Peptides against a protein of PDB entry 3H8D. Designs and how they scored, part 68

Target 1, 122 residues: chain A of PDB entry 3H8D
Amino acid sequence: DMKRQQRFFRIPFIRPADQYKDPQNKKKGWWYAHFDGPWIARQMELHPDKPPILLVAGKDDMEMCELNLEETGLTRKRGAEILPRQFEEIWERCGGIQYLQSAIESRQARPTYATAMLQNLL

## One batch from the design tools (peptide; aimed at target 1 I11 I14 C65 L74)

Design b2_p30_1 (made by RFdiffusion4)
Pose (drawn by RFdiffusion4):
Structure b2_p30_1 (pose): chain A 119 residues (1-119), chain B 122 residues (1-122), chain P 30 residues (1-30)
Amino acid sequence: KRQQRFFRIPFIRPADQYKDPQNKKKGWWYAHFDGPWIARQMELHPDKPPILLVAGKDDMEMCELNLEETGLTRKRGAEILPRQFEEIWERCGGIQYLQSAIESRQARPTYATAMLQNL
Amino acid sequence: as target 1 above (122 residues)
Amino acid sequence: DELVDNLHFLQRLMEKNPAARAKLEAAVAA
């Protein structure tokens, strides 16, 4: 029913902007958009646990801008294939995280919940 | 979900003569494919030593890869799949829009998602 | 520095805006 689009933004800690390149610890931010709205958000950090977020339970913590208002489709190198998102998501325990939110009635139905519920 | 049937692939390559040269002397080229479902709709090659090759379905059937998407194994090759924009950027810089527009005007281009996309643009 | 640009871009995206929240709530209600 809707186009699935995935984005990735590598980032460094604000405190690392003026250190030498070897001292800049990298992280990655990810987003899965189910149409205009974000279904899953994922953050890999070099200094704390991975942040896994799903539509519904985590609306308050997730990016609140829809796809057009982010400008992500306009940023070079930002969009990634579905597998590049799914591989990282699975290695973070994302399947169990989304499943737990589904069973406790905290998950908003999206293409992502439909995929986990099907298989 | 015509868009979901669209799949794009890129294979970097070198000539055999450059196989054992230093990495800085390996003149790379790129082969590209746009699959409209099981069949290749556009094929593109950037070469280090000759003009770019642009091929469209219908007009260029003899010159294009004859295998369908499953027969190629491309969906199983690590790093081969690219986003539509990664294909389109190169296709445009090669004159691919003019090449596809001409094939459409000469009616040689078989209707595909690619011809449908260029027509919606015009 | 591309990583610094990414940092500022990401910070912009993560900012909370009442209007963006209201738009999301309306879309969910629909």

Design b2_p30_1_s1 (made by RFdiffusion4, then SolubleMPNN; from b2_p30_1, 16 letters changed)
Fold by OpenDDE base, seed 1:
Structure b2_p30_1_s1 (fold): chain B 122 residues (1-122), chain C 122 residues (1-122), chain A 30 residues (1-30)
Amino acid sequence: as target 1 above (122 residues)
Amino acid sequence: as target 1 above (122 residues)
Amino acid sequence: DELVENQEYLARLLERREEARARRAAYIAE
């Protein structure tokens, strides 16, 4: 049901190429996730040197987190959870609305809270 | 919604180890899929020489078909579609009820038509 | 290092997905 709790998370990462570099040379990226209840609905990755990666359930399952929310441990990771707007602001800036809309129109998106909200908006 | 069309499919497969063997030495297995609307809910594999493999959405996403129903082409493959009972008979015989129930109880199963039906039964 | 661990987590996810895809393709051919 659409009364499932929507929760958002963000964790920083460093590129594999920077893993063994000096701390000052480790350029930070950001991984974002939107969980619709226990299951991921959207994922986003911000990289320091390439375009953002946007992912939506159904279309991009092969590139998204496979674990349910509880299994990820995100709810227990200090500082990982963020506000909905903190996710949506970046999502919108990265073209997420258009990306999700296109996924819906191409019949690739699995119905989630995200798809429902977008369809209500448009 | 639970008014999504439930469709079931079955196709034969050959084990990777038998792929390049003589035809008479290619022992046939069977791949079954249950689609809840466009998305897979359950998958099952019958093997000639090992226990059946049972898979349910949420728990086993990594091992299940990643394509939506239309992308699979199963609806266009002659003889692939089967009756619900043809799937369920094998599913039950292979311990599918217990498998799905356990997945629900462990909070690993993603809600599908299959989870709903089982919960109505029990 | 949290950053390294997070990076490794993401890398492992992608690797597992690729391996799973390969396994599926090996068993079932369209």
Scores: peptide ipSAE 0.191, ipTM 0.543, DockQ to the pose 0.153
OpenDDE base, seeds 2, 3, 4, 5: peptide ipSAE 0.111, 0.112, 0.178, 0.135; ipTM 0.503, 0.509, 0.525, 0.514

Design b2_p30_1_s2 (made by RFdiffusion4, then SolubleMPNN; from b2_p30_1, 14 letters changed)
Fold by OpenDDE base, seed 1:
Structure b2_p30_1_s2 (fold): chain B 122 residues (1-122), chain C 122 residues (1-122), chain A 30 residues (1-30)
Amino acid sequence: as target 1 above (122 residues)
Amino acid sequence: as target 1 above (122 residues)
Amino acid sequence: DELVENQEFLDRLLERSEAARARRAEYLAA
């Protein structure tokens, strides 16, 4: 629905253990978010030293960003917004399709643009 | 449908009348394209000295890019790809919603992601 | 340093998110 903008964001981070190391020893992680209108639909975290974290609305609300899009400031953060495919490519690589599918099948996912798109695909 | 990637592009152009003028006298226009998978769905042109041109698949095929996405080389052109909202914001400002709606109602538009999204909105 | 700025931004975002969650929980408990 054109009423709800789909917007994707990515923020690199350095793991806490590397905060005070030399630049060459700071391994980057990546925080990703998909917003369906004002509300987050998916969140994803890539870490340099542990498996990816995948989160979907409804199931993982306690672990996901609690702020609406405007409150996050992401739209005002230069370089944060990314193309849909830039999110989806990583999402797919990390098993996001299966993760969201399982959340839908178990009735843990709340309806979002992401759930609708997956249902159209399957 | 996740099977068809939605990708948006923007490239500047200089009107023919300004081709040989000094840089300060060359007013840029902008060419926009929305590709629904390999095929163009919408095209838009902003000109410095005339009204915007809006084009939709089916109705305006003769005036739109006839190359498929891969043939255009747009995916290989640095800085050409833009966010969906970057396209939609301009599309809306230029009356694109009404234009596409009219094309649908007159049965001139071929089905695309754009037509489907608009139908969901209305 | 762009990385430092990004880190600070993300830290603030997460902090505010946690605060929002905490406030919501407190309100519901009340």
Scores: peptide ipSAE 0.371, ipTM 0.546, DockQ to the pose 0.282
OpenDDE base, seeds 2, 3, 4, 5: peptide ipSAE 0.370, 0.363, 0.366, 0.194; ipTM 0.543, 0.580, 0.584, 0.530

Design b2_p30_1_s3 (made by RFdiffusion4, then SolubleMPNN; from b2_p30_1, 14 letters changed)
Fold by OpenDDE base, seed 4:
Structure b2_p30_1_s3 (fold): chain B 122 residues (1-122), chain C 122 residues (1-122), chain A 30 residues (1-30)
Amino acid sequence: as target 1 above (122 residues)
Amino acid sequence: as target 1 above (122 residues)
Amino acid sequence: DELVENQEFLERLLERREEARARREAYLAE
């Protein structure tokens, strides 16, 4: 049911090793999530010191947020919700299109709004 | 699509701490999985020294098998596949009905064949 | 502290991820 609401979120994080450092020494990372209705469809992690992590439903379930959208509290966290394009721009820049496409081709990706949209685009 | 094939599997495991012990000191556990089509719906773990672990899709995704059925190789492991009732009997004995029902009521369970069947029964 | 809360949230996810992976490896290795 692709009529489900698509919602996107971004939250910053500090690496555990930097938690107690001076502010200037705290390198910020970013955690991104795409929820297709109540369930996560894509996740992305930008780290200050390693390559981006791209995750898609089905393939990467054990590495993705297991909570439904309401359980995460993300909708209630001011400033966490972002526009679709704010997610997609970073996703694309990180190679997300190719990653998801590969997951679809290998039959590892669970069908989501993201898989459907990609299939419509190509 | 509840027309998906329901397949059930059971494999033994030995605790890491017992891996190199004498055979008589290797206490065997059992890992059970219910796949609703290619994706896991329920997981159950019987341990020799702690309570059973019950896991259901949606609620426990981060603790369940992340692989699709084909990726697991379970269908190719001789003796791994079991009958539906062989799974259900243990599931019920371990309190799985109540666990899944609670997950449904709390809206934590992702819809699967298991949730549908439980709803049909009640 | 919002950053601390976010970190704790993510660390909880990571911990569960690692635990699940460890169990899966043990079971599938048999």
Scores: peptide ipSAE 0.127, ipTM 0.529, DockQ to the pose 0.166
OpenDDE base, seeds 1, 2, 3, 5: peptide ipSAE 0.100, 0.102, 0.114, 0.126; ipTM 0.376, 0.504, 0.525, 0.537

Design b2_p30_1_s4 (made by RFdiffusion4, then SolubleMPNN; from b2_p30_1, 18 letters changed)
Fold by OpenDDE base, seed 4:
Structure b2_p30_1_s4 (fold): chain B 122 residues (1-122), chain C 122 residues (1-122), chain A 30 residues (1-30)
Amino acid sequence: as target 1 above (122 residues)
Amino acid sequence: as target 1 above (122 residues)
Amino acid sequence: DELVENQKYLESLLRRSEAAIERRRAYLAA
């Protein structure tokens, strides 16, 4: 149901190798998640030293968070939740629209709010 | 104790997204486990769409089966148990020897039958 | 350190996720 609550989260991280370096030498990555109701619809990872990772439900289930939203604890983690546009901006920059579109066309994407929105847009 | 029984198992898995697809569209992966006595020593996963996953006790405990052998029910699952060589062949193909060796050298591997065998071999 | 805490949290999340995957796999294979 498209009436499910859409919630977005991000968690910054540093590489383990940088954990004890001076702040100027800590390269930051970012983990992003879009939950369509209780289940993840999209996941995205920004890394300082490799290309962004884009993942969509259905196609990439085995690489995505398999916990429901409640189990993740994300809603209880201070500062983790972000606005929809904060997710979408990065998603779009990373080629997420094209990635999701391809997943839809190949019939690999599981229907989600994200797939519906894209289909409405295009 | 190296006198513990070594048992090996393999089970197929289907991606959740493929569960209800026609058989020809169900891409099968394989889950492998080596139990040194009651506890898992090595785990391996073959996937149709991503690199093999290798896991060794000590280093990868949080990603490995947390159940003891009896709790898994694997011994009661028809066709699940395999011969040692059936496991080792795939393990070796996937770079398991090198992976385990690295875990030993980094002092991350918990001593198991597998670590002992590798140390005897090298 | 916030970043260290976040890293630990994320690692925990991912590990738990993998565990969930395994449980589901076992269920489906049974």
Scores: peptide ipSAE 0.315, ipTM 0.624, DockQ to the pose 0.283
OpenDDE base, seeds 1, 2, 3, 5: peptide ipSAE 0.312, 0.312, 0.314, 0.308; ipTM 0.522, 0.519, 0.634, 0.615

Design b2_p30_2 (made by RFdiffusion4)
Pose (drawn by RFdiffusion4):
Structure b2_p30_2 (pose): chain A 119 residues (1-119), chain B 122 residues (1-122), chain P 30 residues (1-30)
Amino acid sequence: KRQQRFFRIPFIRPADQYKDPQNKKKGWWYAHFDGPWIARQMELHPDKPPILLVAGKDDMEMCELNLEETGLTRKRGAEILPRQFEEIWERCGGIQYLQSAIESRQARPTYATAMLQNL
Amino acid sequence: as target 1 above (122 residues)
Amino acid sequence: SLAEKIERMEALAMASELPGFERELETLEE
């Protein structure tokens, strides 16, 4: 029913902007958009646990801008294939995280919940 | 979900003559494919030593890869799949829009998602 | 928390250099 689009933004800590390149610890931010709305958000950090977020339970913590208002489709190198998102998501325990939110009625139905519920 | 049937692939390559040369002397080319479901709709090749090759379904059937998407194994090759804009950027810089527009005007281009996309643009 | 979200949005806005994320960060700070 809707186009699935995935984005990735590598980042460094604000405190690392003016250190030498070897001292800049990298992280990665990810987003899965189910149409205009974000279904899953994922953050890999070099200094704390991975942040896994799903539509519904985590609306307050997730990016609140829809796809057009982010400008992500306009940034070079930002969009990624579905597997590039799914591989990282699964290695973070994302399948169990989304499943737990589904069973406790905290998950808003999206293409992502439909995929986990099907198989 | 015609868009979901669209799949794009890129294979970097070198000539056999450059196989054992230093990495800086390996003149790379790129082979590309746009699959409209099981069949190749557009094929593109950037070569280090000759003009780029642009091929469209219908007009260029003899020159294009004859295998369908499953027969190629491309969906199982690591790093081969690319986003539509990664194909389109190169296709445009090669004159691919003019090449596809001409095939449509000469009616040689078989209707595909690619011809449908160019027509919605015009 | 709000402070954790603002910190994360700052890192994202600086890295992305996208006005949308910068406006979302300014809204959170306000």

Design b2_p30_2_s1 (made by RFdiffusion4, then SolubleMPNN; from b2_p30_2, 11 letters changed)
Fold by OpenDDE base, seed 5:
Structure b2_p30_2_s1 (fold): chain B 122 residues (1-122), chain C 122 residues (1-122), chain A 30 residues (1-30)
Amino acid sequence: as target 1 above (122 residues)
Amino acid sequence: as target 1 above (122 residues)
Amino acid sequence: SREEKIERLEELARASQLPGFEAELARLKA
């Protein structure tokens, strides 16, 4: 069902180790999510001190957000929602295309808007 | 520093297993938090089908909310904030005094407003 | 345990509908 609304979100997070440091000493990471309708399709985490984490539905369900979109409250958080390109640009830079492609080829990815778009592109 | 503002919050939650049941078949639990200034001092969870969970800062940091008060958004959620007595009454019923006392005696509790008050009471 | 904390955060995030808890959940899963 390709009629589902595609929505993208970004939230900053502070590393647990930096929780009690002065603001200037807190390195901020970023949590990204792509929701295909109510359910997450892709998740991405940018960390200040380790490689990006890429996650795709089906393959990485245990590591991804288990809340549906409404449960997250992201739609009610000012500034959380981002444009598709703001997600995709980072996704591409982090090797997301290859990651998703591999998940499809290994039959680990569940079908989402993201998988469909990639299969149309290739 | 006993000048920090003491604030208390409560959030009802539905068990994951009951998420898709009819409202009359959803048993509600309750999440409680005591913030001593920006940081959590005590956390308490009432469950419909298991014993209460009591958590105190220092001892149970890994199980407690790691967000500071502002990061949680609790202050902006209508109906989340409760009176001190609304927290303490449940805390006492659940054995919170004994739990906190034991944490102090074992040197596991970090000093908070809650530890100070208990030590003044005993 | 970490697993128990994650479960609690999931419940809390759902119940509160507060993005802050979602962010914490995401951070813990990272």
Scores: peptide ipSAE 0.135, ipTM 0.548, DockQ to the pose 0.553
OpenDDE base, seeds 1, 2, 3, 4: peptide ipSAE 0.127, 0.123, 0.109, 0.115; ipTM 0.544, 0.506, 0.494, 0.397; seed 2 fails the geometry check

Design b2_p30_2_s2 (made by RFdiffusion4, then SolubleMPNN; from b2_p30_2, 10 letters changed)
Fold by OpenDDE base, seed 1:
Structure b2_p30_2_s2 (fold): chain B 122 residues (1-122), chain C 122 residues (1-122), chain A 30 residues (1-30)
Amino acid sequence: as target 1 above (122 residues)
Amino acid sequence: as target 1 above (122 residues)
Amino acid sequence: SLEEKIERLEELALASELEGFKKELEKLKA
């Protein structure tokens, strides 16, 4: 739905176990989210010590953020919002295209802007 | 075409007449551009001393940037790229929706991502 | 899993300091 605004966000995170360590010892990961209107369509996490996590709406609803965009406060967090390409570049590098494609093919993915764009690209 | 990346840019400009004035007397305007893939789809200019200028592909080609995105160097200019909403909020405030709609209805607008999105919204 | 979600949300809530995430975390832990 072209009526829904697509917005992308990135937040750094530190593991709870590292929260009391010196800044130099805090390994930063990155949490990414794509919101299709008020609801999350894709989520992605880069961790310093494990493989990337990819999540897509429909398939991974239990693991994804359940808050709507406004409830998260992301739009009010300075520096959290990123350009679409800043999300997509990482998404592509992490195998997100294949992950979402597989979710579509298996009928696990909920239709979103992301699924529509992928289907248009393929 | 969902295959084409949509990118938005903003750069400041100072009126030629003000270029030699003191900084406090230099009235800054803003130049905005939406690129649908390599080619400009919409252009918008905010001036300190005249009404906003709105331009859409097809209708206003003679007044719009003729360089493709790569030729402009905008992608290499730090701070020039902006979020879609940063463009759209200003576009809406300046009457851009009505302007583009009128261009579509009069068959003056070249089909772009912008025209497709507007037609999907209406 | 729910456990994985909680873990991720803990990290997110801690780093972002966003009240929304904190509230969701509390809800999931209850």
Scores: peptide ipSAE 0.177, ipTM 0.648, DockQ to the pose 0.819
OpenDDE base, seeds 2, 3, 4, 5: peptide ipSAE 0.168, 0.176, 0.170, 0.173; ipTM 0.639, 0.444, 0.407, 0.646

Design b2_p30_2_s4 (made by RFdiffusion4, then SolubleMPNN; from b2_p30_2, 10 letters changed)
Fold by OpenDDE base, seed 4:
Structure b2_p30_2_s4 (fold): chain B 122 residues (1-122), chain C 122 residues (1-122), chain A 30 residues (1-30)
Amino acid sequence: as target 1 above (122 residues)
Amino acid sequence: as target 1 above (122 residues)
Amino acid sequence: SLEEKIARMEELAIASELEGFKEELERLKA
C-alpha cells in the first residue's frame, strides 16, 4: 500500500565479546532495517569480521526482527533513523538487489514495498 | 522512473525585511524542497506571517527553484537534508495533497514521483 | 537460525539500549 511509510534505521552494534574491551579494541558493526509501515521489510547487518547479512521479509522472518516498528523503539532513538538512500546504497553494495530478486523468484519473499520497487525496477 | 532518488531538504530563511533586525525581531520561515532525481518536484514555504506556499512542478516552475539538485548545493549543506516524512507531514498539513491533485486535474502538473504517488494513493 | 538471531539481538540490545530489543531478546531466550 502506497500509504505506508517507508522508514529506515541504522544502529551500531558491538560484538558481545568486545563489550568490555577498550574502545580501540571494539569492532563496530551496523544493523540496518527497512520498515514498510509497521513491519520490517528488509534487514541488513554489516559486521567487522564476516560477510554482510541480508534478510528479506517472508524468506528470513525467523532471523529478522519480529517487533513492529513501534515496539522496537527505533522511532524514539535519536540518530537511528536514516534516509532511504543511506540504506539503499549499502543494500545495493551488499548485493541486496540480487538477494531480494532471488527471494522473489523462489517465491520466498513476502510482498513488500521493497519487492514492489524491485519489480518495477527490473 | 523508480531509479531516481527522492531527496528532501529544508532550510530556514529570514524575510528580507528582517535581515538587519535584532535577532528577536527576525521571524524565521522554512523552505522545503522535494527533488525527484535531479529536478525539483515540489517546493513548500512556511512563513511566519502568511499562509504556506505550495508549489508543484509544471504548474509553478517559475516560482520554484530553477537549479538542479547539484547546482543548489543542498546535498553539501549540513543539516539541510531531511527524511521524506519530515517533508510529507508538513506537505499534508498545508494541503499539499489537494493542491497537487488540483494541479493534476487541471493538467498543470508535470509528472513526477509525487504525482505518481498521489495517483496511487487515490 | 534462531541462535544467530539471538546473538544479533543481543548485540543490538546492548548497543542500542532500546527496551524493545531487550524484551525481544528475553523472549527469544525463553
Scores: peptide ipSAE 0.172, ipTM 0.645, DockQ to the pose 0.784
OpenDDE base, seeds 1, 2, 3, 5: peptide ipSAE 0.171, 0.025, 0.166, 0.166; ipTM 0.646, 0.575, 0.454, 0.644; seed 3 fails the geometry check

Design b2_p30_3 (made by RFdiffusion4)
Pose (drawn by RFdiffusion4):
Parts: C-alpha cells; sequence; structure tokens
Structure b2_p30_3 (pose): chain A 119 residues (1-119), chain B 122 residues (1-122), chain P 30 residues (1-30)
C-alpha cells in the first residue's frame, strides 16, 4: 500500500567536533519510513545501549517529521537498501523489541508489524 | 507496487590485464543492470578504455545479459544491489535519457517501467 | 528526537576501495 524507504545518518558526539580524527567515536542513526511516516527508528551509539524505537510506543521519542519535511530524499548518501537497515535492526534485538510492543498493544500497525506478524 | 518490482545492480570490474597491478593502477569500470521484475529493462557499462555502453530492452536484446533476475544470483551477491538513484545518476550522465527517448520515438524500446517513467516525466 | 541533532552531527565516513568482480562481469556483460 505504501513505499518503504530507509535512511542512515552516521554521526559523531557534539563533544567530539574539535578533537583529532582518531578521537571521534562514530555512531549511526537509521529510519524506516512506511510511506510518509516513520515506522522504526534505530540509533547505534559508541557510548550507550542501542536505541530501538517503533511507531506507537515511541512516538514521543522518535523523529516527528514526515518523509518530505525531513529532506532525507534530498541528502546524498543518506538512503540505504532495506537489508542494510534490517541486518542492523536484527543484531540489536529489534525483532524481539517490535514483537514485545505488538503483544503488549503498544505498536501502531505498519509494514514492519505486518512483516513480523506474517512470519 | 510496480516500483517494488524494480531492482538495480552494479558490479565494479577491472580488465584481466590489470588483475595483478598495483591498486592505484587498476583502472576500474562498472557494469549496471535495471531489472523490471524478472527481465533486464536497462543495462549500462562504464569502461576505463572505451565509450560507455547503454542498452535498452527491445532495441538491444542481442547485446544485453540474457539471464533473468533469479538466474543471475545478483539478489544473493553481497554489495551488488544499488538504489534507483545510483543507477539513474550514471544513466543520465551517459546520455541515457536521450538514448531511451530515441528508442521510444523509433518505437524500438519495449514498454517497461523505464519507458513508463520517462513518459510520465514528459 | 529532532533530526536536526543528527544533521548537525553528521560525519563523512572514510572512503572504502571497491571490490572488483571480473568473472561475474564476463558472465553478465552479454
Amino acid sequence: KRQQRFFRIPFIRPADQYKDPQNKKKGWWYAHFDGPWIARQMELHPDKPPILLVAGKDDMEMCELNLEETGLTRKRGAEILPRQFEEIWERCGGIQYLQSAIESRQARPTYATAMLQNL
Amino acid sequence: as target 1 above (122 residues)
Amino acid sequence: SSLKFFMENDVEEDDVDEEVDNEMFFKLRS
């Protein structure tokens, strides 16, 4: 029913902007858009646990801008394939995280919940 | 979901003559494919030593890869799949829009998602 | 929460050499 689009933004801590390159610890921010709306958000941090977020339970914590208002489709190198998102998501315990939110009625139905519920 | 049937692939390559040269002397080329479901709709090659090769379905059937998507194993090759923009950027810089527009005007281009996309643009 | 945070802290990753596949090219070029 809707186009699935995935984006990745590598980032460094704000405190690391003016250190030498070898002292800049990298992280990665990810987004899965189910049409104009974000279904899953994932953050890999070098200094704290991975942040896994799903539509519904985590609306407050997730990016609130829809796809067009982010400008992500306009940024070079930002868009990634579905597997590049799914591989990282699975290694973070994302399947159990989305399943737990589904069973406790905290998950908004999206293409992501439909995929986990099917298989 | 015609867009979901669209799949794009890129394979970097070198000539055999450059196989054991220093990494800086390996003149790389790139082979590309746009699959419209099971069949190649566009094929593109950037070569280090000759003109780029642009091929479209219908007009260029003899020259294109004859295998369908599942027969190639490309969906199982790590790093071979690319986003549509990664194909389109190169296709445009090679004159691919003019090449596809001409094939459509000469009616040689078989209708594909690629010809449908160029027509919606015009 | 704000995407702006990640836009401000965006970093460019170092380039990685591309892996070449001559056999797959010749399998698929025609």

Design b2_p30_3_s1 (made by RFdiffusion4, then SolubleMPNN; from b2_p30_3, 19 letters changed)
Fold by OpenDDE base, seed 5:
Structure b2_p30_3_s1 (fold): chain B 122 residues (1-122), chain C 122 residues (1-122), chain A 30 residues (1-30)
Amino acid sequence: as target 1 above (122 residues)
Amino acid sequence: as target 1 above (122 residues)
Amino acid sequence: MDLQDYLDNEYELPAVEEEVDLELYERLRR
């Protein structure tokens, strides 16, 4: 059901090796999620020391957050929720359109709001 | 039409007297707006040196932003748009519910998404 | 002040950048 609520979240993280370093030496990464209703549709990670990680439902389920939205606690964490464009801008910049398109073409992507939106664009 | 898009924005400002001070001495204020479609429904201002200013359409038109949403350029200013709750949390804390209710009771408030939501709560 | 006066200020718009919550991150990651 594409009438499901679309919600987007972002949280910063640091590398385990940086955990006890001074703040100036803690390079932040960013964890992003798109939830299509209670279930994740897309996940994205910006790391300071490796390429961006793009994940889409169906294809990358084993690497994505397995918790439903309520279980994550993200809706209860102030500052975690972001506007759709705050997610999409980074997603696009990281090659997310092509990544999701390839997942659709290979029949690996689970149908979500994200797949529907992409198909409408093309 | 309550099917109109509800969009919320905030931008910081500094007092004229603080304009040329060091950053640590620049106390920031915050300007907030709720647009019900193209037109403003509520405006709110947090100042470092005076009480919060609450403004509602119909009652405070002469003190509120007179530009439609497109004319403001807010939709094109990265970081200006905020989630509904980011507006409502401050609105509630500043006494906005009582302020809008009083405007409705005095028949000064123009019907908006905000007035409709408040009437549903009461 | 009109809206343009606010927009002309030199301050960056507030970043919604939250502090690192390692416990939350570890709960979310696979």
Scores: peptide ipSAE 0.317, ipTM 0.730, DockQ to the pose 0.465
OpenDDE base, seeds 1, 2, 3, 4: peptide ipSAE 0.319, 0.321, 0.315, 0.314; ipTM 0.732, 0.732, 0.732, 0.734; seeds 1, 2, 4 fail the geometry check

Design b2_p30_3_s2 (made by RFdiffusion4, then SolubleMPNN; from b2_p30_3, 18 letters changed)
Fold by OpenDDE base, seed 5:
Structure b2_p30_3_s2 (fold): chain B 122 residues (1-122), chain C 122 residues (1-122), chain A 30 residues (1-30)
Amino acid sequence: as target 1 above (122 residues)
Amino acid sequence: as target 1 above (122 residues)
Amino acid sequence: MDLQYYLENEYEEEPVEEETDLELYERLRR
């Protein structure tokens, strides 16, 4: 349903290996999620020292957050929710459009708001 | 059209009377706006020393921002855009639901995303 | 009562879970 609420979230993370390092040596990563209603549609991870991880529903289910939005607690985490553009800008920079497009073309992507938006764009 | 982008903005303001006061004595107000596509649907003003001002399109056109979204420059002002919930929470606290409902009932409100959402809620 | 103060009062806002970013990430990570 295209009437579902689209919500976007971002949280920082410190790599386990950096947990006990000095603050200056703790490189932050960023975990992003797009929820189409209660269910995740896209996930993205920015790592300080490796390529970004892009994940789309259907194709990458086993690597994505398995919790529904309510279960994540993200809506109850102050500062976690972000504007759509704040997600999309990073998504685009990381090659997310091409990634999702490829997933659609291969019929691996589950239909979501994200797939619909991409189809409207192309 | 219910397919229009809904965007919300908030900017602080200092009262003219406080302009030359010490920073600690400058009470901030807040100006809020909801744009349904290019046009404002709701406006809200929080004042430090008087009741909030609630304005809805149609009823309060003469008291609301007359500029379209692009003309406002709000999209180009860093930090001005806020999440829908950040607007709605304040709107609700200030009695916005009742205000808009009354405007709808009196047939003063211009149909907007906001009116539609309220009608769905009731 | 100052409405501005009331609206900005954290105690009147929705409760926020006291979970660290690390804990949250670890919980969300698959």
Scores: peptide ipSAE 0.291, ipTM 0.645, DockQ to the pose 0.131
OpenDDE base, seeds 1, 2, 3, 4: peptide ipSAE 0.283, 0.286, 0.278, 0.282; ipTM 0.660, 0.651, 0.647, 0.646; seeds 1, 3 fail the geometry check

